# Peptides against a protein of PDB entry 2QAS, part 72

Target 1, 120 residues: chain A of PDB entry 2QAS
Amino acid sequence: PPEDLMQYEAMAQDALRGVVKAALKKAAAPGGLPEPHHLYITFKTKAAGVSGPQDLLSKYPDEMTIVLQHQYWDLAPGETFFSVTLKFGGQPKRLSVPYAALTRFYDPSVQFALQFSAPE

## One batch from the design tools (peptide; made by RFdiffusion4, then SolubleMPNN)

Design b2_p21_1_s2 (from b2_p21_1, 13 letters changed)
Fold by OpenDDE base, seed 2:
Structure b2_p21_1_s2 (fold): chain B 120 residues (1-120), chain A 21 residues (1-21)
Amino acid sequence: as target 1 above (120 residues)
Amino acid sequence: TSFPSQEEIEEMEKLKPANDD
């Protein structure tokens, strides 16, 4: 097939990453997500820009999935990444994840799912 | 673009989150 110099697939992927950003902004708004919506987010832990406790990231050398429903704090959806405080083993930890690091986004309440190719 | 199949969605129902919730 002819070469796609426009890189339409990549542009479409970026647009869909915008859906994740928008969803997180809703989650960060006062009152949080409208029930029963909640978000499962999977990302490559070694992707550029991913930040968090060393011990936590070491436990998940490839991918990690987090859930945003009942216990999340200070969710901050930025332009290129989001940060959030979650509890792991009862201890609060701060994570910073670029949208480009995402591999899966899922809302079980309505079975809405997105998949992405993430760098390594 | 391609979206997850029903089989993939079924597998997503089994996701194990790392954080407490």
Scores: peptide ipSAE 0.459, ipTM 0.860, DockQ to the pose 0.624
Fold by OpenDDE base, seed 5:
Structure b2_p21_1_s2 (fold): chain B 120 residues (1-120), chain A 21 residues (1-21)
Amino acid sequence: as target 1 above (120 residues)
Amino acid sequence: TSFPSQEEIEEMEKLKPANDD
């Protein structure tokens, strides 16, 4: 196949990461996500910019999935990354995840799914 | 692929989140 010097696939993925950002901004609104929408977000835990409790990230050396539905607080979707407080084993913990670290996004309520190539 | 296949979507239905919910 011919070489793609335009890097269309990369451009498309960046655009689709924008969908995730937009969805998170909706989720961060006062009323939260409109029911029954909820978000499953998977990301590479060792990607640049990912931060959180060491004990938590150590349990997931490759990828981990979080769900935003009933128990999430202080969701802050920035321009390049989002941060959120979630409970793990009953303990509240803060995560910071760059959109570039995402590998998949899924809303089971409408079966909307996206996959991304994330840096290793 | 940015748009998962039907098979890949089926796998996503099996997702197990790390956080409490």
Scores: peptide ipSAE 0.457, ipTM 0.861, DockQ to the pose 0.717
Fold by OpenDDE base, seed 1:
Structure b2_p21_1_s2 (fold): chain B 120 residues (1-120), chain A 21 residues (1-21)
Amino acid sequence: as target 1 above (120 residues)
Amino acid sequence: TSFPSQEEIEEMEKLKPANDD
């Protein structure tokens, strides 16, 4: 088949990452997400730009999934990455995740799912 | 994507979050 020099698939995936960014911005707004929406976000823990507690990231050497529903604080969805405070074993930890590191996004309330190819 | 198959949904439902909630 002919070569795609436009890289349309990558463009499409980046556009869909924009959906995640937009959803997080809604989640960060006063009042949070409208019930019963909540977000499951999976990302590559070793992707460039991912930052968080070493012990936590070490526990998840490949991918890690977080849920944003009842216990999340200071959600800050930036242009290229988002940061959020979550509790792990009762301890609050700050995570910073580039949208490019995402591999899955899921909202069970409406069964909306997205999958992405992230760099290894 | 927006309209996953039942198999896809089943896999998504298996997601296990790391954080407390």
Scores: peptide ipSAE 0.456, ipTM 0.854, DockQ to the pose 0.564
Fold by OpenDDE base, seed 3:
Structure b2_p21_1_s2 (fold): chain B 120 residues (1-120), chain A 21 residues (1-21)
Amino acid sequence: as target 1 above (120 residues)
Amino acid sequence: TSFPSQEEIEEMEKLKPANDD
């Protein structure tokens, strides 16, 4: 087949990453997500731009899945990455994740799911 | 593909979050 010099698949992926960004912005707004909506977000921990406690990231050498429902704080969805404070083993930790590092997004309340190809 | 199959969605429902909640 002919080469796609426009890289449409990448464009489509970026557009869908925009859905995640928009969802996180809703989650960050006053009042949080409208119940029963909640988000499961999976990302590559070794992807460029991912940052957080070394001990935490070391525990998940490939991918991590976080849930945003009852216990999340200071969610800051930027244009290229989002940061959020979550508790791990009772301890609050700050994570910063570029949207490009995402591999899965899921809202079980309405069974809305997205998958992405993230760089290693 | 960006939109997973029903089987893949089923697997997503088994996801175990790392954080407390």
Scores: peptide ipSAE 0.458, ipTM 0.858, DockQ to the pose 0.718

Design b2_p21_1_s3 (from b2_p21_1, 12 letters changed)
Fold by OpenDDE base, seed 2:
Structure b2_p21_1_s3 (fold): chain B 120 residues (1-120), chain A 21 residues (1-21)
Amino acid sequence: as target 1 above (120 residues)
Amino acid sequence: IGFPSEEEIEEMEKLVPANDN
């Protein structure tokens, strides 16, 4: 097959990462997501730029999934990463995740899903 | 794009979030 020098697959994935960013911006707006929408986000915990409590990240050496529905605070979707406060075992903790670290995005309410390749 | 097959949906439904919800 012909050699793709345009890297179309990568460009397409970046465009789709934009969908995640846009969805998070909607989730961060006053009132949050319109019911029954909620988001499941999976990411590589060892990817560059991922930040959070050491004990938590150590528990998930490869990937971790978080859900944004009933309990999430101070969601801040930036241009290259988003940060959010979630509770783990009743304790609030802050996470910062680059969009490039994402591997899965899912909204069960409408069964919308995206999958991405992320560096180890 | 965006709307997966039945098999993919089945896998997505198995996701277990780490945080409390």
Scores: peptide ipSAE 0.604, ipTM 0.924, DockQ to the pose 0.590
Fold by OpenDDE base, seed 5:
Structure b2_p21_1_s3 (fold): chain B 120 residues (1-120), chain A 21 residues (1-21)
Amino acid sequence: as target 1 above (120 residues)
Amino acid sequence: IGFPSEEEIEEMEKLVPANDN
């Protein structure tokens, strides 16, 4: 196949990452997501910019999936990353994840799914 | 792109969240 010097696939991926950002902004608004929408987000835990409790991230050396449905707080979707407080084993913990670290986004309610090639 | 095939959906349904919900 001919060489793509425009990097269309990358541009398309970035545009789709924008969908995730937009969805999270909706989730962060007062009242949260409209029922029954909820989000499953998978990301590379070792990707640049990912931050959180070391003990937690150590349990998931490659990828980690979080769900935003019933228990999430202070969701802050920025322009390049989002942060959120979730509970793990009853303990609240703060995670910060760049959109570039995402590998999967899924909303079971409407079976909407996106997959990304995150940096290795 | 946003609405996957039946096979892809099956894989998505296998996702296990790490946090409490």
Scores: peptide ipSAE 0.600, ipTM 0.923, DockQ to the pose 0.599
Fold by OpenDDE base, seed 1:
Structure b2_p21_1_s3 (fold): chain B 120 residues (1-120), chain A 21 residues (1-21)
Amino acid sequence: as target 1 above (120 residues)
Amino acid sequence: IGFPSEEEIEEMEKLVPANDN
């Protein structure tokens, strides 16, 4: 097939990452997500820009999945990354994840899923 | 786009969140 000099697949992937951003903005709004919506987000823990407790990230050397449903605080969906406070073993911890680091997004309530190719 | 096959859904349902929920 012809060589794609436009990099359409990458453009499409970025557009779809925008869906995640938009969903997180809805989740961050007063009242949170409309029931029964909740989000499973998977990302590469070693991707550039990922930030969080060393012990936590070390436990997940490749990918990590978080769920935003009943226990999440101060969700801040920025333009290039989002940050959120979650509890791990009862301890609150802050994570900062660039949208570019995402590999999966899933809302089981409506079985909506997106998969991305994140940088290694 | 966005709505996977039954097989893909099965895989999605296997996701294990790291945080308390």
Scores: peptide ipSAE 0.603, ipTM 0.924, DockQ to the pose 0.592
Fold by OpenDDE base, seed 4:
Structure b2_p21_1_s3 (fold): chain B 120 residues (1-120), chain A 21 residues (1-21)
Amino acid sequence: as target 1 above (120 residues)
Amino acid sequence: IGFPSEEEIEEMEKLVPANDN
């Protein structure tokens, strides 16, 4: 195909990242996600802006997946990144993940899935 | 990039979250 100087793929990815942000905002609303919806989010742990416990991130040198369903607290979906408290081995820990670091988004309840390229 | 194929969705069902759930 001819050369794309518009960078449509990048535009599409950015738009779709907006879907993730919107979904997280719904999840952060009072009452949380409407059952049976729940979210599996995968991101590059070494991407710029990713923040969390050193030991946890070290355990996942490339990517890690988190699930927002039964146990998630203080979900704060900002404009460029979201923060959330999850339990790992029974211990609550805070993670901050830029939307740009995401590589996968999946809602098993309706089999809605998205994949993205993320900074290495 | 974008919506995964049916086969890829099947792989999504195998995802293991790092956090307790």
Scores: peptide ipSAE 0.600, ipTM 0.919, DockQ to the pose 0.701

Design b2_p21_1_s4 (from b2_p21_1, 11 letters changed)
Fold by OpenDDE base, seed 2:
Structure b2_p21_1_s4 (fold): chain B 120 residues (1-120), chain A 21 residues (1-21)
Amino acid sequence: as target 1 above (120 residues)
Amino acid sequence: LSFPSEEEIAEMAKLKPANDD
């Protein structure tokens, strides 16, 4: 097959990562997401730019999934990464995740799902 | 480019979040 010098697959993935960014911006707005929408986000914990408590990240050496529905605070969706405060074992902790580290995005309320190739 | 199948979506319904909620 012909060689794709345009890298269309990568372009498409970046465009779809934009959907996640947009969804998070809606989640960060006053009032949060419109019920019953909520987000499950999975990412590679060892990807460049991922940051958070070392003990937490060590517990999930490959991937971890977070849910944004009832308990999330100070969600800040930037241009290249988002940060959010969540509770783990009852303790609030801050996570910073680049969109490039994402592997899954899912909204159970409407069964909308996306999958991405993240760096190993 | 491929989007998740109905089967894959069903599997995502089994995702276990790390955070409390």
Scores: peptide ipSAE 0.553, ipTM 0.879, DockQ to the pose 0.631
Fold by OpenDDE base, seed 4:
Structure b2_p21_1_s4 (fold): chain B 120 residues (1-120), chain A 21 residues (1-21)
Amino acid sequence: as target 1 above (120 residues)
Amino acid sequence: LSFPSEEEIAEMAKLKPANDD
């Protein structure tokens, strides 16, 4: 196939990361996501900017998937990263994840999915 | 690419979240 000097795939992925950000903003709004929508988000735990409890992240040396549906609090979708409070083993913990660290986005309710290449 | 195949989507349905829900 011809060489793509425009790097369209990279452009598309960056644009699609915007979809994730937009979806999270909807999830952060009062009332949360409209039923039955919910989000499965997978990210590289060792990517730059990822922060959270050391013990938690150490359990997932490569990738980690979180679900935002019934139990998530203080979701804060920033410009370059989002933070959210989730429960792990009954304990609330705060995670901060750059959008650039994402590898998967999935909404089972409508089977909408995206995949991304993430650093580290 | 960015848009997974139907097969990949089906596999995503098996994703196990780390957090309680």
Scores: peptide ipSAE 0.554, ipTM 0.879, DockQ to the pose 0.712
Fold by OpenDDE base, seed 5:
Structure b2_p21_1_s4 (fold): chain B 120 residues (1-120), chain A 21 residues (1-21)
Amino acid sequence: as target 1 above (120 residues)
Amino acid sequence: LSFPSEEEIAEMAKLKPANDD
């Protein structure tokens, strides 16, 4: 196939990462997402910029999926990364995830899904 | 693959979140 020197696929993925950012900003608004919308987000735990409890990240050496619906706090969707407080085994933990680390985004309520190739 | 197929979307439904919810 012809060589794509423009890297259109990467451009498209970057644009679609913007959808995730926008969705998270809606989720961070007072009252959260409009029901029944909720978000499943999968990311590479070893990607640059990912931060969180060492013990937690150690349990998920490749990818981790989090759900944002009923129990999430202080969701802060920045321009390059988002941070959020979630509970794991009843314990609140803070995660910081760059949008570039994302591999999947899914909203079961409307079966909307996106898939990304994240940097290793 | 930016836009998953219906089969891939169905697979998404099997995702197990790490956090409590």
Scores: peptide ipSAE 0.552, ipTM 0.880, DockQ to the pose 0.706
Fold by OpenDDE base, seed 1:
Structure b2_p21_1_s4 (fold): chain B 120 residues (1-120), chain A 21 residues (1-21)
Amino acid sequence: as target 1 above (120 residues)
Amino acid sequence: LSFPSEEEIAEMAKLKPANDD
């Protein structure tokens, strides 16, 4: 097939990452997500810009999935990354995840899903 | 593109989150 010099697939993926960002902004707004919406987010833990407790990230050397529904705090969806406080084993911990590190997004309530190719 | 098939979505339903919820 002809060589795609426009890199349309990459453009499309970047646009779709914007959907995740927008969804997180809704989740961060007062009152949170409209019920019954909730978000499952999977990301590469070793991707550039990913930040969090060393022991936690070490436990998930490849990918990690988090859920935002009942227990999340101080969700801050920035332009290039989002940060959020979640509990792990009862302990609150802060995670910072660039949108570029995402590999999947899923909202079970409406079975909406997206998959992304993230840096290795 | 980035839109999963129904089968892939079904697999996502099996995801187990790392955090408490």
Scores: peptide ipSAE 0.551, ipTM 0.878, DockQ to the pose 0.692

Design b2_p21_2_s1 (from b2_p21_2, 13 letters changed)
Fold by OpenDDE base, seed 4:
Structure b2_p21_2_s1 (fold): chain B 120 residues (1-120), chain A 21 residues (1-21)
Amino acid sequence: as target 1 above (120 residues)
Amino acid sequence: RAAELAALEQQAREAEALFAA
């Protein structure tokens, strides 16, 4: 097939990362996500800029999926990354995830799904 | 599969929160 020197697919994926950012901003607003919406977010744990407890990230050396529904705190969706506090095993843990590290986004309430290429 | 394990952990807690409310 013809070579795409414009790299339109990459542009499209970058635009779609904006959807995730926008969704998280809605989730961070007062009142949170409108029921029944909730978010499954998958990311590469070794991607540049990912930060969190070493024990947690070591437990999931490749990818991990987090759920934003009823139990998430201090969601802070920045321009290049978001941070959020979640409970794992009953313990609150802070994660910081660049949008570039995302590999999957899913809202099962409306079956909306996105997939992304992320740094290995 | 392994990527979803963290979600499963949260799902259990989410269910507890839902039924406790």
Scores: peptide ipSAE 0.058, ipTM 0.671, DockQ to the pose 0.098
Fold by OpenDDE base, seed 3:
Structure b2_p21_2_s1 (fold): chain B 120 residues (1-120), chain A 21 residues (1-21)
Amino acid sequence: as target 1 above (120 residues)
Amino acid sequence: RAAELAALEQQAREAEALFAA
């Protein structure tokens, strides 16, 4: 097959990552996500730019999934990464995750799913 | 999957928040 010098697939994947960013911006707005929407976000914990408590990241050495519905605080969706405070074991933890580290995005309320390839 | 274990912990908290609200 002919060689794609335009890298269309990569461009398409970047556009889809934009959907996650947009969804998080909606979640960060006053009032949060409209019920019953909520987000399951999976990412590579060892990917460049991922930061958080060492004990938490060590517990999930490959990937971890976080849920954004009722118990999340200070969600800050930037242009290249987002940060959020979540509770694990009852303790608040701050996570910072680049969109490039994402491997899965899912909203069970409408069964909307996206998958991504994320290098370490 | 191991990746979803963290979500399970959060789901418990989410359930509590849902029923408490």
Scores: peptide ipSAE 0.038, ipTM 0.647, DockQ to the pose 0.093
Fold by OpenDDE base, seed 1:
Structure b2_p21_2_s1 (fold): chain B 120 residues (1-120), chain A 21 residues (1-21)
Amino acid sequence: as target 1 above (120 residues)
Amino acid sequence: RAAELAALEQQAREAEALFAA
């Protein structure tokens, strides 16, 4: 097939990243997500803009998945990235993840899944 | 996938927290 100079697939992926942003905004609202909804979010740990505890990121040098269900605090979904406090090893840790770093999004409660191509 | 290990570990801790409370 001919070369797509419009890059429609990239545009579509960017639009779908908006779904994740919107879902996180719902999760950040008072009362949190409506049960039984919860979010599995996978991202490239070495992507530009990803920040968090060095030991945690070192443990997962390629990708890691976080769960937003029962224990998450101070979820702040911005326009280009979100930040959240989660417990790892019983210790609260702050993560900051650009939406561009995402590779998977999943809500098991309704089996809604998205996959993204994230730059390394 | 190996990427899901963090999620599984986090789930386990969340479950423990809920049952302990």
Scores: peptide ipSAE 0.137, ipTM 0.723, DockQ to the pose 0.109
Fold by OpenDDE base, seed 5:
Structure b2_p21_2_s1 (fold): chain B 120 residues (1-120), chain A 21 residues (1-21)
Amino acid sequence: as target 1 above (120 residues)
Amino acid sequence: RAAELAALEQQAREAEALFAA
């Protein structure tokens, strides 16, 4: 097939990352997501810009999935990354994840799924 | 899969939160 010099696929992927950002902004709004919507977000833990507890990130050296439903706090969806407080082992931990680090987005309530190629 | 273990951990607590709600 002809070579795509416009990189339309990359453009489309970036646009779709915007869906995740928008969804997180809805999740961060007062009252959270409208039930029964909730989010499973998978990201590369070693991607540039990912920040969190060393013990947690070391436990999941490749990628990990977080769930935003009943227990998440201080969700802050920025323009290039989002941060959120989640409990692991009963302890609150702060994660900061660039949208570029995402590999999967899923809302099981409506079976909406997106997959992304994250930078190595 | 290690990537899913974190989700499972949260899911367990999410379920507990649901029942406690």
Scores: peptide ipSAE 0.040, ipTM 0.648, DockQ to the pose 0.097

Design b2_p21_2_s2 (from b2_p21_2, 11 letters changed)
Fold by OpenDDE base, seed 1:
Structure b2_p21_2_s2 (fold): chain B 120 residues (1-120), chain A 21 residues (1-21)
Amino acid sequence: as target 1 above (120 residues)
Amino acid sequence: SAAELAELRRRAEEAERLFAA
């Protein structure tokens, strides 16, 4: 079969990552997400650019899912990554996650789901 | 696919349990 020198599939995936970025920007706006929307975000913890507490990331050596619903603070969705403060064990922890590290995005309120191929 | 959605829902449910207050 002919080789795709344009890498259209990669382009499409990048475009869909833009949906996550846009959703996070909505979540970061004053008032947060409109009820009942909330976000489940899964990412490769060892992907380049992922940063956070060592103990936390070590606990999840492959993938980690975070929930953005009621308990998140200082959500900052940048152009290439987002950062957010979440409580783990009652302690606030700052996570920074590149969009390229994402593997899953899900909003159960409307059953909207996205899947991504992230580098190992 | 249906299987993919099922897996996503499973993961979401697990995460919800972990982060439930």
Scores: peptide ipSAE 0.025, ipTM 0.583, DockQ to the pose 0.470
Fold by OpenDDE base, seed 2:
Structure b2_p21_2_s2 (fold): chain B 120 residues (1-120), chain A 21 residues (1-21)
Amino acid sequence: as target 1 above (120 residues)
Amino acid sequence: SAAELAELRRRAEEAERLFAA
């Protein structure tokens, strides 16, 4: 088959990662997401740049899903990664996730889903 | 695909249980 020197698939993946970034920026705005929108984000816990509670990350050695609906604070969507504070066992914990580590994005309110290939 | 969407929904349901109040 012809060789794709343009790497269209990679470009498409990057564009779709941009959707997640944009959605998180909306979520980080005052008032948060417009109800009933909320986000389920799945990522590879061992991907480069992922940081968070060691006990939690060790509990999920492959992938972890977080929920951004009512129980999240200080969402900070950067250009290459986002960080957010979530409560685990009643304790606030800071999680930092590069967009490149994402494997799934889902908004159940409108059944909008994306999936990505991530290393590891 | 339908299978991919179903898996995403399953993950969402698991997350709902994990982060339930």
Scores: peptide ipSAE 0.027, ipTM 0.599, DockQ to the pose 0.512
Fold by OpenDDE base, seed 4:
Structure b2_p21_2_s2 (fold): chain B 120 residues (1-120), chain A 21 residues (1-21)
Amino acid sequence: as target 1 above (120 residues)
Amino acid sequence: SAAELAELRRRAEEAERLFAA
């Protein structure tokens, strides 16, 4: 196949990352996501910009999936990253994840799925 | 691809079961 000098695939992936950002902004709005929508978000835990409890991230050395449905708090979707509070072992933990670190996005309620290539 | 989506859905379903437990 001919060489793509436009890098369409990269542009498409960036656009689709925008879908995740938009979805998170909807989730962060008052009232949260419209039921039954909920989100499964997978990201590379060692990607640049990822931050959270050391013990938690160490437990997931490659990828981690978080669920945004009934037990999440203070979701803050920024322009380049989002942060959210989730309970692990009964304790609230704050995670900060750049959109560039995402590898998977899924909404089971409508079976909408996205997959991304993230930096290693 | 269809296979990739299927795998993604499988993993999501598995995660759902784990988090629901």
Scores: peptide ipSAE 0.027, ipTM 0.568, DockQ to the pose 0.351
Fold by OpenDDE base, seed 5:
Structure b2_p21_2_s2 (fold): chain B 120 residues (1-120), chain A 21 residues (1-21)
Amino acid sequence: as target 1 above (120 residues)
Amino acid sequence: SAAELAELRRRAEEAERLFAA
């Protein structure tokens, strides 16, 4: 096949990452996501820029899926990464995840799914 | 693809079980 010097596929993926960012910004608004929407977000835990409790991340050395439905706090979707507080074992934990680290995005309420190739 | 979507849905279902109250 002909060589693509425009990198259209990469551009398309970046645009789709923008969908996740936009969705998270909606989720961060007062009142949260409109029912029954909720988000399943999977990311590479060892990707550059990912940060969180070591004890938690060590339990998920490859990928981790978080759910944003009813049990999340202080969601802060920035331009390059988002941060959120989730409870694990009853304890609040802060996670920061670059959009570039994402591998999966899913909203079961409308069966909307996205898949991404994240850097190793 | 349908296969990719199926995998995503499976992962979501697994996550729901893990995060179930």
Scores: peptide ipSAE 0.027, ipTM 0.587, DockQ to the pose 0.441

